# Peptides against a protein of PDB entry 2MBZ, part 51

Target 1, 143 residues: chain A of PDB entry 2MBZ
Amino acid sequence: GINLTPEEKFEVFGDFDPDQYEEEVRERWGNTDAYRQSKEKTASYTKEDWQRIQDEADELTRRFVALMDAGEPADSEGAMDAAEDHRQGIARNHYDCGYEMHTCLGEMYVSDERFTRNIDAAKPGLAAYMRDAILANAVRHTP

## One batch from the design tools (peptide; made by RFdiffusion4, then SolubleMPNN)

Design b2_p16_3_s3 (from b2_p16_3, 8 letters changed)
Fold by OpenDDE base, seed 2:
Structure b2_p16_3_s3 (fold): chain B 143 residues (1-143), chain A 16 residues (1-16)
Amino acid sequence: as target 1 above (143 residues)
Amino acid sequence: TKSAAGALAFLGGAFF
């Protein structure tokens, strides 16, 4: 699992314990390349690395929320750029994430109710907005 | 604070 002390885990994740999902994640994704790559890459991550990842995720969430609040379409340049940064962040931190993979993740955000609920906690409809932006970004990069 | 994206990463393997 995450090789942080209990105090470090608390500092990064608060009361959330990511190791609670280890078994479920292995059952759902254990046979995928993404899972393997993520485990290999994150095995050496420090507390600072995990904190950076959390911060990046929060920043991206705020960015999407701001776009929605501004009434920007999910296929706007701003939304597609945010989707691209999301894809790049996954690739940088966890596993190879091409546009097809990214699109599949976007669909999961709206089809898996736990994802939808957690994402929409920031703003109702955010998961659908992200999915649409991800798809639009993939389309513009695959003419 | 707790990141919703971070929780999702570990829940579904999406990794924001």
Scores: peptide ipSAE 0.111, ipTM 0.780, DockQ to the pose 0.379
Fold by OpenDDE base, seed 4:
Structure b2_p16_3_s3 (fold): chain B 143 residues (1-143), chain A 16 residues (1-16)
Amino acid sequence: as target 1 above (143 residues)
Amino acid sequence: TKSAAGALAFLGGAFF
């Protein structure tokens, strides 16, 4: 699990308890390279590291929402750039994330109701928008 | 407002 005190976990994640998904994650992805890499990378993360990751995620969320509010299509340069930054953020913080993997994650955002609900809490349709942007970004980088 | 990025990371390893 996350190497933080209960107090630190609350400060970073609020009411969210990451440990509630530990068993499911292990069952679904425990034998993947992504799982191994993520465990290895995050093992040394401090409270400040986790806070940075949360802040980066919040900023990216706001960025996608702003694109949607501006009426920018999901295959716009702005949306694709946001998707690319998302991919690179995953690669930096968690595990190697190629375009194929990223596309699979995008599909999960719209096929797993828990992801959809969590993402769309920021703005209805955001999960689908992100999926489309991720796909567009993958296509432009793998002609 | 905090996003669900942390939760997403722990559901499927994807941070957003």
Scores: peptide ipSAE 0.113, ipTM 0.783, DockQ to the pose 0.371
Fold by OpenDDE base, seed 1:
Structure b2_p16_3_s3 (fold): chain B 143 residues (1-143), chain A 16 residues (1-16)
Amino acid sequence: as target 1 above (143 residues)
Amino acid sequence: TKSAAGALAFLGGAFF
């Protein structure tokens, strides 16, 4: 699990407890290379590492929201670039994330109400916008 | 403001 003290976890995640998903994650992903890679990579993460990851996520959220507010379509260069950064962030911090995997994650964002609710807390429709941008980015990178 | 989706990202390793 997350090798942070309760205090550190609170500082980084607030009232959220990522460990509450441990069992579900293991059940859904335990037999995947992604799971293995993630466990191996994150095992050494410090508070600062997790904080950086959260900061990057927040920045990306703001970026997508700004694109939506500006009326940029999800298949715009800006939106697709944001989606690409999202994919690369997953790759750097968690596990190898190809475009197919990324599109699967995008679909999860709109099909799992927990993700949808939490994502759309920043802006209604953000999950769908992200999914569309992720798909568009995958398409442009797939000959 | 921290991303509300942060904790849920662990369900799929989502960077969000």
Scores: peptide ipSAE 0.109, ipTM 0.779, DockQ to the pose 0.350
Fold by OpenDDE base, seed 5:
Structure b2_p16_3_s3 (fold): chain B 143 residues (1-143), chain A 16 residues (1-16)
Amino acid sequence: as target 1 above (143 residues)
Amino acid sequence: TKSAAGALAFLGGAFF
């Protein structure tokens, strides 16, 4: 799990409690290579590491929202680049994330109502926009 | 600030 004190967890994640979802995550993903890699990588993460991950997530969210507000298509260079950064961030911090895996994650963002609702809290339609950008980025990198 | 999307990210094995 996350090796942080309850106080540190609150400082980094606020009201989000990752331990609340541990059982469901294990049931859904426990037999995957991604789960194993993520557990291995994050086992040594410090408070500063988790804070950096949160900061990166916040920045990426702001980028996508700004693109949407500017009316940029999800298959624009800017949106696809943001999707690529998202993919690379997953690869650095959690597990190997190829374009097929990334596309599957994007589909989950729009097919799981909990994800959709939570993502769209930043801006309505953000989950769908991210999914479309992820797909477009995958297509442009497929020979 | 905190990303609202992060609250459920672990269900997909990712965090953003």
Scores: peptide ipSAE 0.114, ipTM 0.783, DockQ to the pose 0.364

Design b2_p16_3_s4 (from b2_p16_3, 10 letters changed)
Fold by OpenDDE base, seed 2:
Structure b2_p16_3_s4 (fold): chain B 143 residues (1-143), chain A 16 residues (1-16)
Amino acid sequence: as target 1 above (143 residues)
Amino acid sequence: TRSSAGALAALGGFFF
């Protein structure tokens, strides 16, 4: 699991205990390259690394919310750029994330209630907006 | 507050 002390985990993730879902994740994703790459990359992560990742995600969330509040379409340049940054962030921190993988993740955001509920906590419809932006970004980068 | 990262972390440290 995540190599942090209980105190560090609390500081970074609050009341969340991501290790509670380790077995489920292994069952669903354990045979994927993404899972293997993520485990390999994150094995050396410090509290600082995890905090940075959380901060990046929070920042991106605020960016998407701002776009929605401004009435920008999910296929706008701004939304697609945010989606691209999201994809690249996953690639840097966790696993290789091509456009097809990214679109699959986007679909998961709206099909897995656990993702939808937590993403939409920032703003109702955010998960769907992200999915649409991810798809649009993938389309514009696909020949 | 809750972000996408929080949702991702809640799913066993496998981030999406």
Scores: peptide ipSAE 0.138, ipTM 0.799, DockQ to the pose 0.404; fails the geometry check
Fold by OpenDDE base, seed 1:
Structure b2_p16_3_s4 (fold): chain B 143 residues (1-143), chain A 16 residues (1-16)
Amino acid sequence: as target 1 above (143 residues)
Amino acid sequence: TRSSAGALAALGGFFF
């Protein structure tokens, strides 16, 4: 699992225990290159690394929320740029993430209620907005 | 906390 002490895990993730999903994740994605890459990269991550990743995610969340509050459509330059940053963050921290994979993740955000609930905790409809922005970003980068 | 979905994704080699 995540190579942190219980105390560090609590500091970074709070009451959310990511390890409770380890078996499900392994069953669903254990045979993918993405899974292998993620395990290899994150094996050496420190508390600081995980905290940075969480901070990046929170910042991205705030960006999307701000875009929604401003009435910017999900296919706006701002929203698509946020989606691109999201994709690049995944690539940097976890695994190679192409636009097709990113679109797949976006669909997961709205089809898996656990993701939807967690994402929409910041703002109702955020998961759908992110999905739409991810799709738009993928489209603009597809010949 | 707002990135809890990402924590789940991270374990699976995905992101938030």
Scores: peptide ipSAE 0.140, ipTM 0.797, DockQ to the pose 0.366; fails the geometry check
Fold by OpenDDE base, seed 5:
Structure b2_p16_3_s4 (fold): chain B 143 residues (1-143), chain A 16 residues (1-16)
Amino acid sequence: as target 1 above (143 residues)
Amino acid sequence: TRSSAGALAALGGFFF
């Protein structure tokens, strides 16, 4: 798991408890390269590292919300660029994330109600918007 | 201390 004290975990993740899903994640992803890479990379992460990751996620969320509020379509350059930054962030911090993997993640955002609810807490429909942007970004990079 | 967990956090510490 994440090597932070309970107090540090609360400071970084607030009400979200990643340890709550440890067994499910192992059952579903334990045999994947992504899981191995993530465990290897994050094993040395400090509170500051996790905080940076959360800050990046928050910024990206605000960026997508701003795009939606502005009426920009999910296949706009701005939305696709945000999706690309999301993909690259995953690659830097967690595991290799190609366009196919990214598309699969996008689909999960709308097919798993837990993800949908968590993402849409920022703005209703955000999960679907992100999925569409991720798909559009993948298409433009794999013509 | 953050008031939000972040919308892009994944289950079980497997973030994406």
Scores: peptide ipSAE 0.135, ipTM 0.787, DockQ to the pose 0.375; fails the geometry check
Fold by OpenDDE base, seed 3:
Structure b2_p16_3_s4 (fold): chain B 143 residues (1-143), chain A 16 residues (1-16)
Amino acid sequence: as target 1 above (143 residues)
Amino acid sequence: TRSSAGALAALGGFFF
């Protein structure tokens, strides 16, 4: 799990403890390569590492929201570039994330109501927008 | 969206 003190967890994640879902995550994804890679990589993460990851996620969220507000289609160059940065961010911080994996994640964002609700907290329809951008980005990178 | 990001990471088993 995340080896931060309760105080550190609050500073990074607010009034929320991600570790409360540890067993569910293990049951659903424990046999995947992505899960194993993530556990190995994040085991040494400090408070500063987690804060950086959180900041990167927030920045990307703002970027997608700005694209939506500007009326840019999810398959626009701007939206696809944001999706690519999202994929690369996952690869750097957690696990190898190819385009197939990325499209699977995008589909999860719209098929799991808990993901949809939390993503759309930033802006209604953001999860669907991200899914569409992720798919478009995968298509353009598939020769 | 600190709490939402943390929730997403934990819920899916995939951090982003």
Scores: peptide ipSAE 0.134, ipTM 0.789, DockQ to the pose 0.434

Design b2_p16_4_s1 (from b2_p16_4, 9 letters changed)
Fold by OpenDDE base, seed 4:
Structure b2_p16_4_s1 (fold): chain B 143 residues (1-143), chain A 16 residues (1-16)
Amino acid sequence: as target 1 above (143 residues)
Amino acid sequence: TKTSAGALAFLGRAFF
């Protein structure tokens, strides 16, 4: 789990309780390399580390929303670059994230209603936009 | 200090 006090968890995650999903995550992905890598990386994370991760995610969300508001296609260079930064952020903070893994995550964002609801809280259709940008970014990097 | 939709999406798979 996340090694933070209840107060620190509240400060970083607010009303969202990541621990409520721990059992499901373990059941679904506990035997994967991604799970192992994430557990190893995050074991040493401080409150500041988690806050940085949240800040990076917030910035990425703002970028995608701004692209949508500007009418930029999800396969625009700007949207694909944002998707690439998303992929690299996952790789840096949690687990190796190749383009195939990234596209699978994108599909999960639109197929799991919990993800869709959480993502679209920032802007309706954001999950689909991110999925499309992730896919486009993967395609342009596949020979 | 609010957990954004993007933060939840980013960490959803990562919250192992």
Scores: peptide ipSAE 0.105, ipTM 0.780, DockQ to the pose 0.366
Fold by OpenDDE base, seed 3:
Structure b2_p16_4_s1 (fold): chain B 143 residues (1-143), chain A 16 residues (1-16)
Amino acid sequence: as target 1 above (143 residues)
Amino acid sequence: TKTSAGALAFLGRAFF
């Protein structure tokens, strides 16, 4: 799991407890390469590392929200570029993330109510917007 | 369909 004290976890994640789902995650995907890579990478992460990752996530969220507020389509260059940065961020911090994997993650964001509710806390419809941008970005890179 | 174990653990936080 995440090697942080309860105080550090609260400081980084607030009321959200990522450890709540550790057993379900291991049960469903424990034999995948993505799981292995993520466990290996994050095993050495400090509180500062996790905070950096959350800060990057918050910045990307603000970027998507700004695009939505401006009325930019999810298949605009701006939205697709944000999706690409999202994909690359996953690759750097967690596991190899190709366009097919990224598309599957996007679908999960709208099909799993737990993800949708969490993402849409920033702005209603954000999960769907991200999914559409992720798909558009994948299409332009894998014609 | 194909999903990473880490993604579910963080439930919608970006980069998962």
Scores: peptide ipSAE 0.108, ipTM 0.793, DockQ to the pose 0.142
Fold by OpenDDE base, seed 2:
Structure b2_p16_4_s1 (fold): chain B 143 residues (1-143), chain A 16 residues (1-16)
Amino acid sequence: as target 1 above (143 residues)
Amino acid sequence: TKTSAGALAFLGRAFF
């Protein structure tokens, strides 16, 4: 699991305990390359690394919310750029994330209520907006 | 501190 003390985990994740999902994740994705890559990369992560990841997620969320508030379409350049940054962030921190994988993740955001609820806590409909932006970004980068 | 909704979603994406 995550190599942080209980105190450090609280500082970074608050009341959220990522370890509660370890068994389910292993059952559903344990045989995927993404799972293996993520375990390998994150094995050496410090508290500062995890905090950086959280900060990046917060920033991206605010960016998408701002786009929605401004009425920018999910296939706007701004929304697609945000989706691209999201994809690249996953690639840097966790596992190789091509456009196909990213599209699949986007679909999961609207099909898994746990993801939908977590994402939409920032703004109702954000998960769907992100999914649409991810799709648009994938299309523009697919020959 | 409390993790933001976006941060929680990102962790989910990392683990799922």
Scores: peptide ipSAE 0.098, ipTM 0.778, DockQ to the pose 0.343; fails the geometry check
Fold by OpenDDE base, seed 5:
Structure b2_p16_4_s1 (fold): chain B 143 residues (1-143), chain A 16 residues (1-16)
Amino acid sequence: as target 1 above (143 residues)
Amino acid sequence: TKTSAGALAFLGRAFF
């Protein structure tokens, strides 16, 4: 799990408790390479590491919202670049994330209501926009 | 600090 004190967890994640999903995650993904890699990488993460990850996620969210507000299509260069940065962030912080894996994650964002609700809290339709950008980015890199 | 909806979704994805 996340090696933080209750106070540190509150400071970083607020009302969100990632540990509440531990059992479900292990049940669904416990035998995958992604799970193993994530456990190995995050085992040494400090409060500062987790805060950095939160900050990166916040920045990416703001970037996608700005693209939507500007009317940029999800398959625009700007949106695809944001999707690429998202993919690379996953690879850097958690597990190897190829374009096929990324596309699967994007599809989950619109098919799992929990993800859709969480993402769209920033802006309605953001999950679908991200999924489309992820797909477009994958296509341009794997023609 | 304030955790955005995107950050929460990202963490969820990271574990799933």
Scores: peptide ipSAE 0.100, ipTM 0.782, DockQ to the pose 0.332

Design b2_p16_4_s2 (from b2_p16_4, 8 letters changed)
Fold by OpenDDE base, seed 2:
Structure b2_p16_4_s2 (fold): chain B 143 residues (1-143), chain A 16 residues (1-16)
Amino acid sequence: as target 1 above (143 residues)
Amino acid sequence: TKRSAGALAFLGHAFV
């Protein structure tokens, strides 16, 4: 699991306990390359690493919300660039994330109500917007 | 401490 003390976990994640999902994740994705890569890569992460990841996620969320508030289409350059940064962030921090994988994640955001609820807490419809931007970004990078 | 919606989403898929 995450190698942080309870106090550090509270400081970084607040009310969220990532360990509560460990068993379900193992059951659903434990045999995937992504899971193995993520466990291997994050095994050495410090509190500062996890905090950075949180900060990056927050910034990206704000960026998408701003795009939505501005009325920018999900297939706008700005939205697609945000989606690309999201993909690259996953690749840097967790596991190899190609465009196909990214689109699958986008679909999960709208099909798993837990993800939808968590994402849309920032703004209603954000999960769908992200999914659409992710798809558009994947399309523009498809050979 | 309030959890971020974006952080939760990111961490959620990170475990996948």
Scores: peptide ipSAE 0.121, ipTM 0.775, DockQ to the pose 0.369
Fold by OpenDDE base, seed 1:
Structure b2_p16_4_s2 (fold): chain B 143 residues (1-143), chain A 16 residues (1-16)
Amino acid sequence: as target 1 above (143 residues)
Amino acid sequence: TKRSAGALAFLGHAFV
């Protein structure tokens, strides 16, 4: 779990309680190397680490929104670069995230209404845009 | 209340 006080958790995550999904996460991913890696990495995370992760995610969200607003297609170099940064962020913070896994995550963003709702809160259609960018990025890196 | 896009990690691709 997250080794933060309730107050620290609120400061970092707001009203969202990530621990409420602990059981589901374990059920879905508990037998994977990714899960093990994530548990090992996050076990030492401080409040500052979690805050940095949130900041990175927020920045990436703004970046994708800006691309959409500018009319850049999801398979543009800019969008694919943002997708690559997203993948690398997951890799640094949680677990080794290959392009296949990343593509699967992208599909989850549009197939799981909880993800879609949370993502599209920033901009309607963002989840689909991210999925498309993730796919395009995976394709260009998988000749 | 502050919404964080990072919260998505805890929904499916990150493990806490």
Scores: peptide ipSAE 0.112, ipTM 0.770, DockQ to the pose 0.422
Fold by OpenDDE base, seed 3:
Structure b2_p16_4_s2 (fold): chain B 143 residues (1-143), chain A 16 residues (1-16)
Amino acid sequence: as target 1 above (143 residues)
Amino acid sequence: TKRSAGALAFLGHAFV
């Protein structure tokens, strides 16, 4: 898990408590390679590492919101490129993330209301937009 | 209070 102090966790995650979900995550994915890889990578992460990851996610969120505001379809080059960067970010920071895995994650963003509420806090409909962009990006890379 | 977009990772696609 995250070995930051309570104060550091608040600075990075705000009112979100990642420890609240640790047991559920282990129960659902504890036997997967993704879980193993994530545990191995994040074990050495500092506060600065976690902050960087949050900043990267925030930047990507702003990018998707800008695309939506501009009226760009979720299967546009811009939206698919943003989805690709999202996939690569997961791969760098957490675990190997292929296109099939990525599409499964996208579907989770719209099927688990906890994800949907969190994502749509930036803009209503963002989770669905991301899911559609993720799917489109996967299709163009796996014809 | 600050909201973390990256917090999504802990719910489903990343692990602490």
Scores: peptide ipSAE 0.113, ipTM 0.773, DockQ to the pose 0.425
Fold by OpenDDE base, seed 5:
Structure b2_p16_4_s2 (fold): chain B 143 residues (1-143), chain A 16 residues (1-16)
Amino acid sequence: as target 1 above (143 residues)
Amino acid sequence: TKRSAGALAFLGHAFV
């Protein structure tokens, strides 16, 4: 798992404990290339690496919230660009993430209550907005 | 520190 001390984990993730999902993730994804790639990449991650990943995620969240607050449609250029950055972030930090995989992840964000609740903590409806932006971004890149 | 709203979105499917 994450090679951090309990103290470091608290500093980076706060109240979120990623270890509580370890067994479920292994059960759902353990035989996939994505799982293998993620294990290989994250094995060498330091506290600073994990903090960077969290900072990137927070920045993306703020960006989507700002788009929603501005009334930008989920299929706007701004929203689709944010979705693309999200896809690229996954690819850079964890595993190869094509548009098909990305759309599946977006659908999970609205289908799994745990994801929906966690995402919508930033703004109600954010998970649905992200899903729609992810889909729109995939469509424009796979005409 | 505050919990990242995106943490589960990233790690819930990508990490073990």
Scores: peptide ipSAE 0.115, ipTM 0.777, DockQ to the pose 0.388

Design b2_p16_4_s3 (from b2_p16_4, 10 letters changed)
Fold by OpenDDE base, seed 1:
Structure b2_p16_4_s3 (fold): chain B 143 residues (1-143), chain A 16 residues (1-16)
Amino acid sequence: as target 1 above (143 residues)
Amino acid sequence: TKTSAGALAFLGRGFV
């Protein structure tokens, strides 16, 4: 799993334990290139690496929330740019994430209640907003 | 529909 001590895990993730999903992830994605890439990359991650990833995610969350609060549509330049940054972050930290993959992830955010709940903890409807922004961003990059 | 591969992606609050 994640190569951190229990104390470090708590500092970075709090009460959320990503390792709780290890078996399910392996079962569902274990034979994919994405899984192999993710395992290879994250195997060497330090506490600082994971913290950076969390900080980046938090910042992105704040961006999306701010866009929603401002009434910006999910297909606005701002929202699509945030979606692009999200895609690039996944690619940088975990696995190659093309636009097709990203749209699939977006659909998962609204179809898997666990993801929806986790995302919408920041703001109700955020998962749907992200999905829409992800789709819009994919469309503009794959005309 | 195409199957997603969400091995590990984060959005602040755990798995995404």
Scores: peptide ipSAE 0.183, ipTM 0.802, DockQ to the pose 0.096; fails the geometry check
Fold by OpenDDE base, seed 4:
Structure b2_p16_4_s3 (fold): chain B 143 residues (1-143), chain A 16 residues (1-16)
Amino acid sequence: as target 1 above (143 residues)
Amino acid sequence: TKTSAGALAFLGRGFV
């Protein structure tokens, strides 16, 4: 699990408790390479590491929201670049994330109501926008 | 509310 004290977890994640999902995640993904890699990488993460990851995600969210507010299509260069940064962030922090895996994650963002609700808390339709940008980015990198 | 990396990473049906 997350090697933080309850106080540290609250400081980083706020009202969200990642431990409440641990069993379900293990049941759903426990036999995948991604799960194993994530467990190995995050085992050494400090509070500062988790906070950095949160900050990176927030910055990316702001980028996508800004693109949407500007009326930029999800398959614009700006949106695809943001999607690429998202993919690379997953690869650095969690597990190897190729373009196929990334498109699967994007699809999950719109098909799982929990993801959709969480993402769209920043802006309605953001999950769908991200999914479309992720797909477009994958296509341009898969000739 | 805003998007949280922790929330995305640890949702039960999927994970990052």
Scores: peptide ipSAE 0.176, ipTM 0.806, DockQ to the pose 0.433
Fold by OpenDDE base, seed 5:
Structure b2_p16_4_s3 (fold): chain B 143 residues (1-143), chain A 16 residues (1-16)
Amino acid sequence: as target 1 above (143 residues)
Amino acid sequence: TKTSAGALAFLGRGFV
């Protein structure tokens, strides 16, 4: 699991408790390369590292919300660039994330209600918007 | 936190 003290976990993740999902994650993803890579990378993460990751996610969320509020299509350059940054962030912090993997994640965001609810907490329809942007970004990078 | 990377990464149904 995350090698933070209970206090540090609360400071970084607040009301969300990653430990509640550790067993389920292992059951569903424990045999994947993504899981292995994530475990290897995050094993050394400090509170500051996790906080940075949270800050990056928050910034990306605000960016997508701003695009939606401005009426920018999910296949706009701005939305696709945000999707690309999302993909690269996953690659840096967690596991290798190609365009196919990214599109699979995007589909999961709209097909799994727990993901949808979590993402849409920032803005209704955000998960669908992200999925569409992710797909568009993948298409433009896969001629 | 608007959208927690930790929440996404550890929901049990998928990674990030």
Scores: peptide ipSAE 0.186, ipTM 0.815, DockQ to the pose 0.396; fails the geometry check
Fold by OpenDDE base, seed 3:
Structure b2_p16_4_s3 (fold): chain B 143 residues (1-143), chain A 16 residues (1-16)
Amino acid sequence: as target 1 above (143 residues)
Amino acid sequence: TKTSAGALAFLGRGFV
């Protein structure tokens, strides 16, 4: 799992503990390439690494919220670029993330209430907006 | 349908 002390976990993740879902994750997806890649990459992550990843995610969240507040459609260049940055961030920090994988993740954000609730904590409808932007970005990059 | 184990672990925090 995440090799942080309880204090460090609180500093980075607050009251949310991702390790509480470790068994469910392994049971459902333990045989996937993405799982193996993620375990290999994150095995050596420090508190600073996890904090950086959180900061990147927070920045993207603010970016999407700003786009929504400005009335930019989810298939705008701005929204699609944010989706692309999200995809690339996953690729850098966790596992190879192509456009097909990314669209599947987007669908998960709106179909799993746990994801939807956590994402929409920043702004109602954000998960759906992200899903739509992810799909649009994938479409524009499909030959 | 295609989902990663890591994505589920973080439950939409924005990491994945």
Scores: peptide ipSAE 0.175, ipTM 0.808, DockQ to the pose 0.154

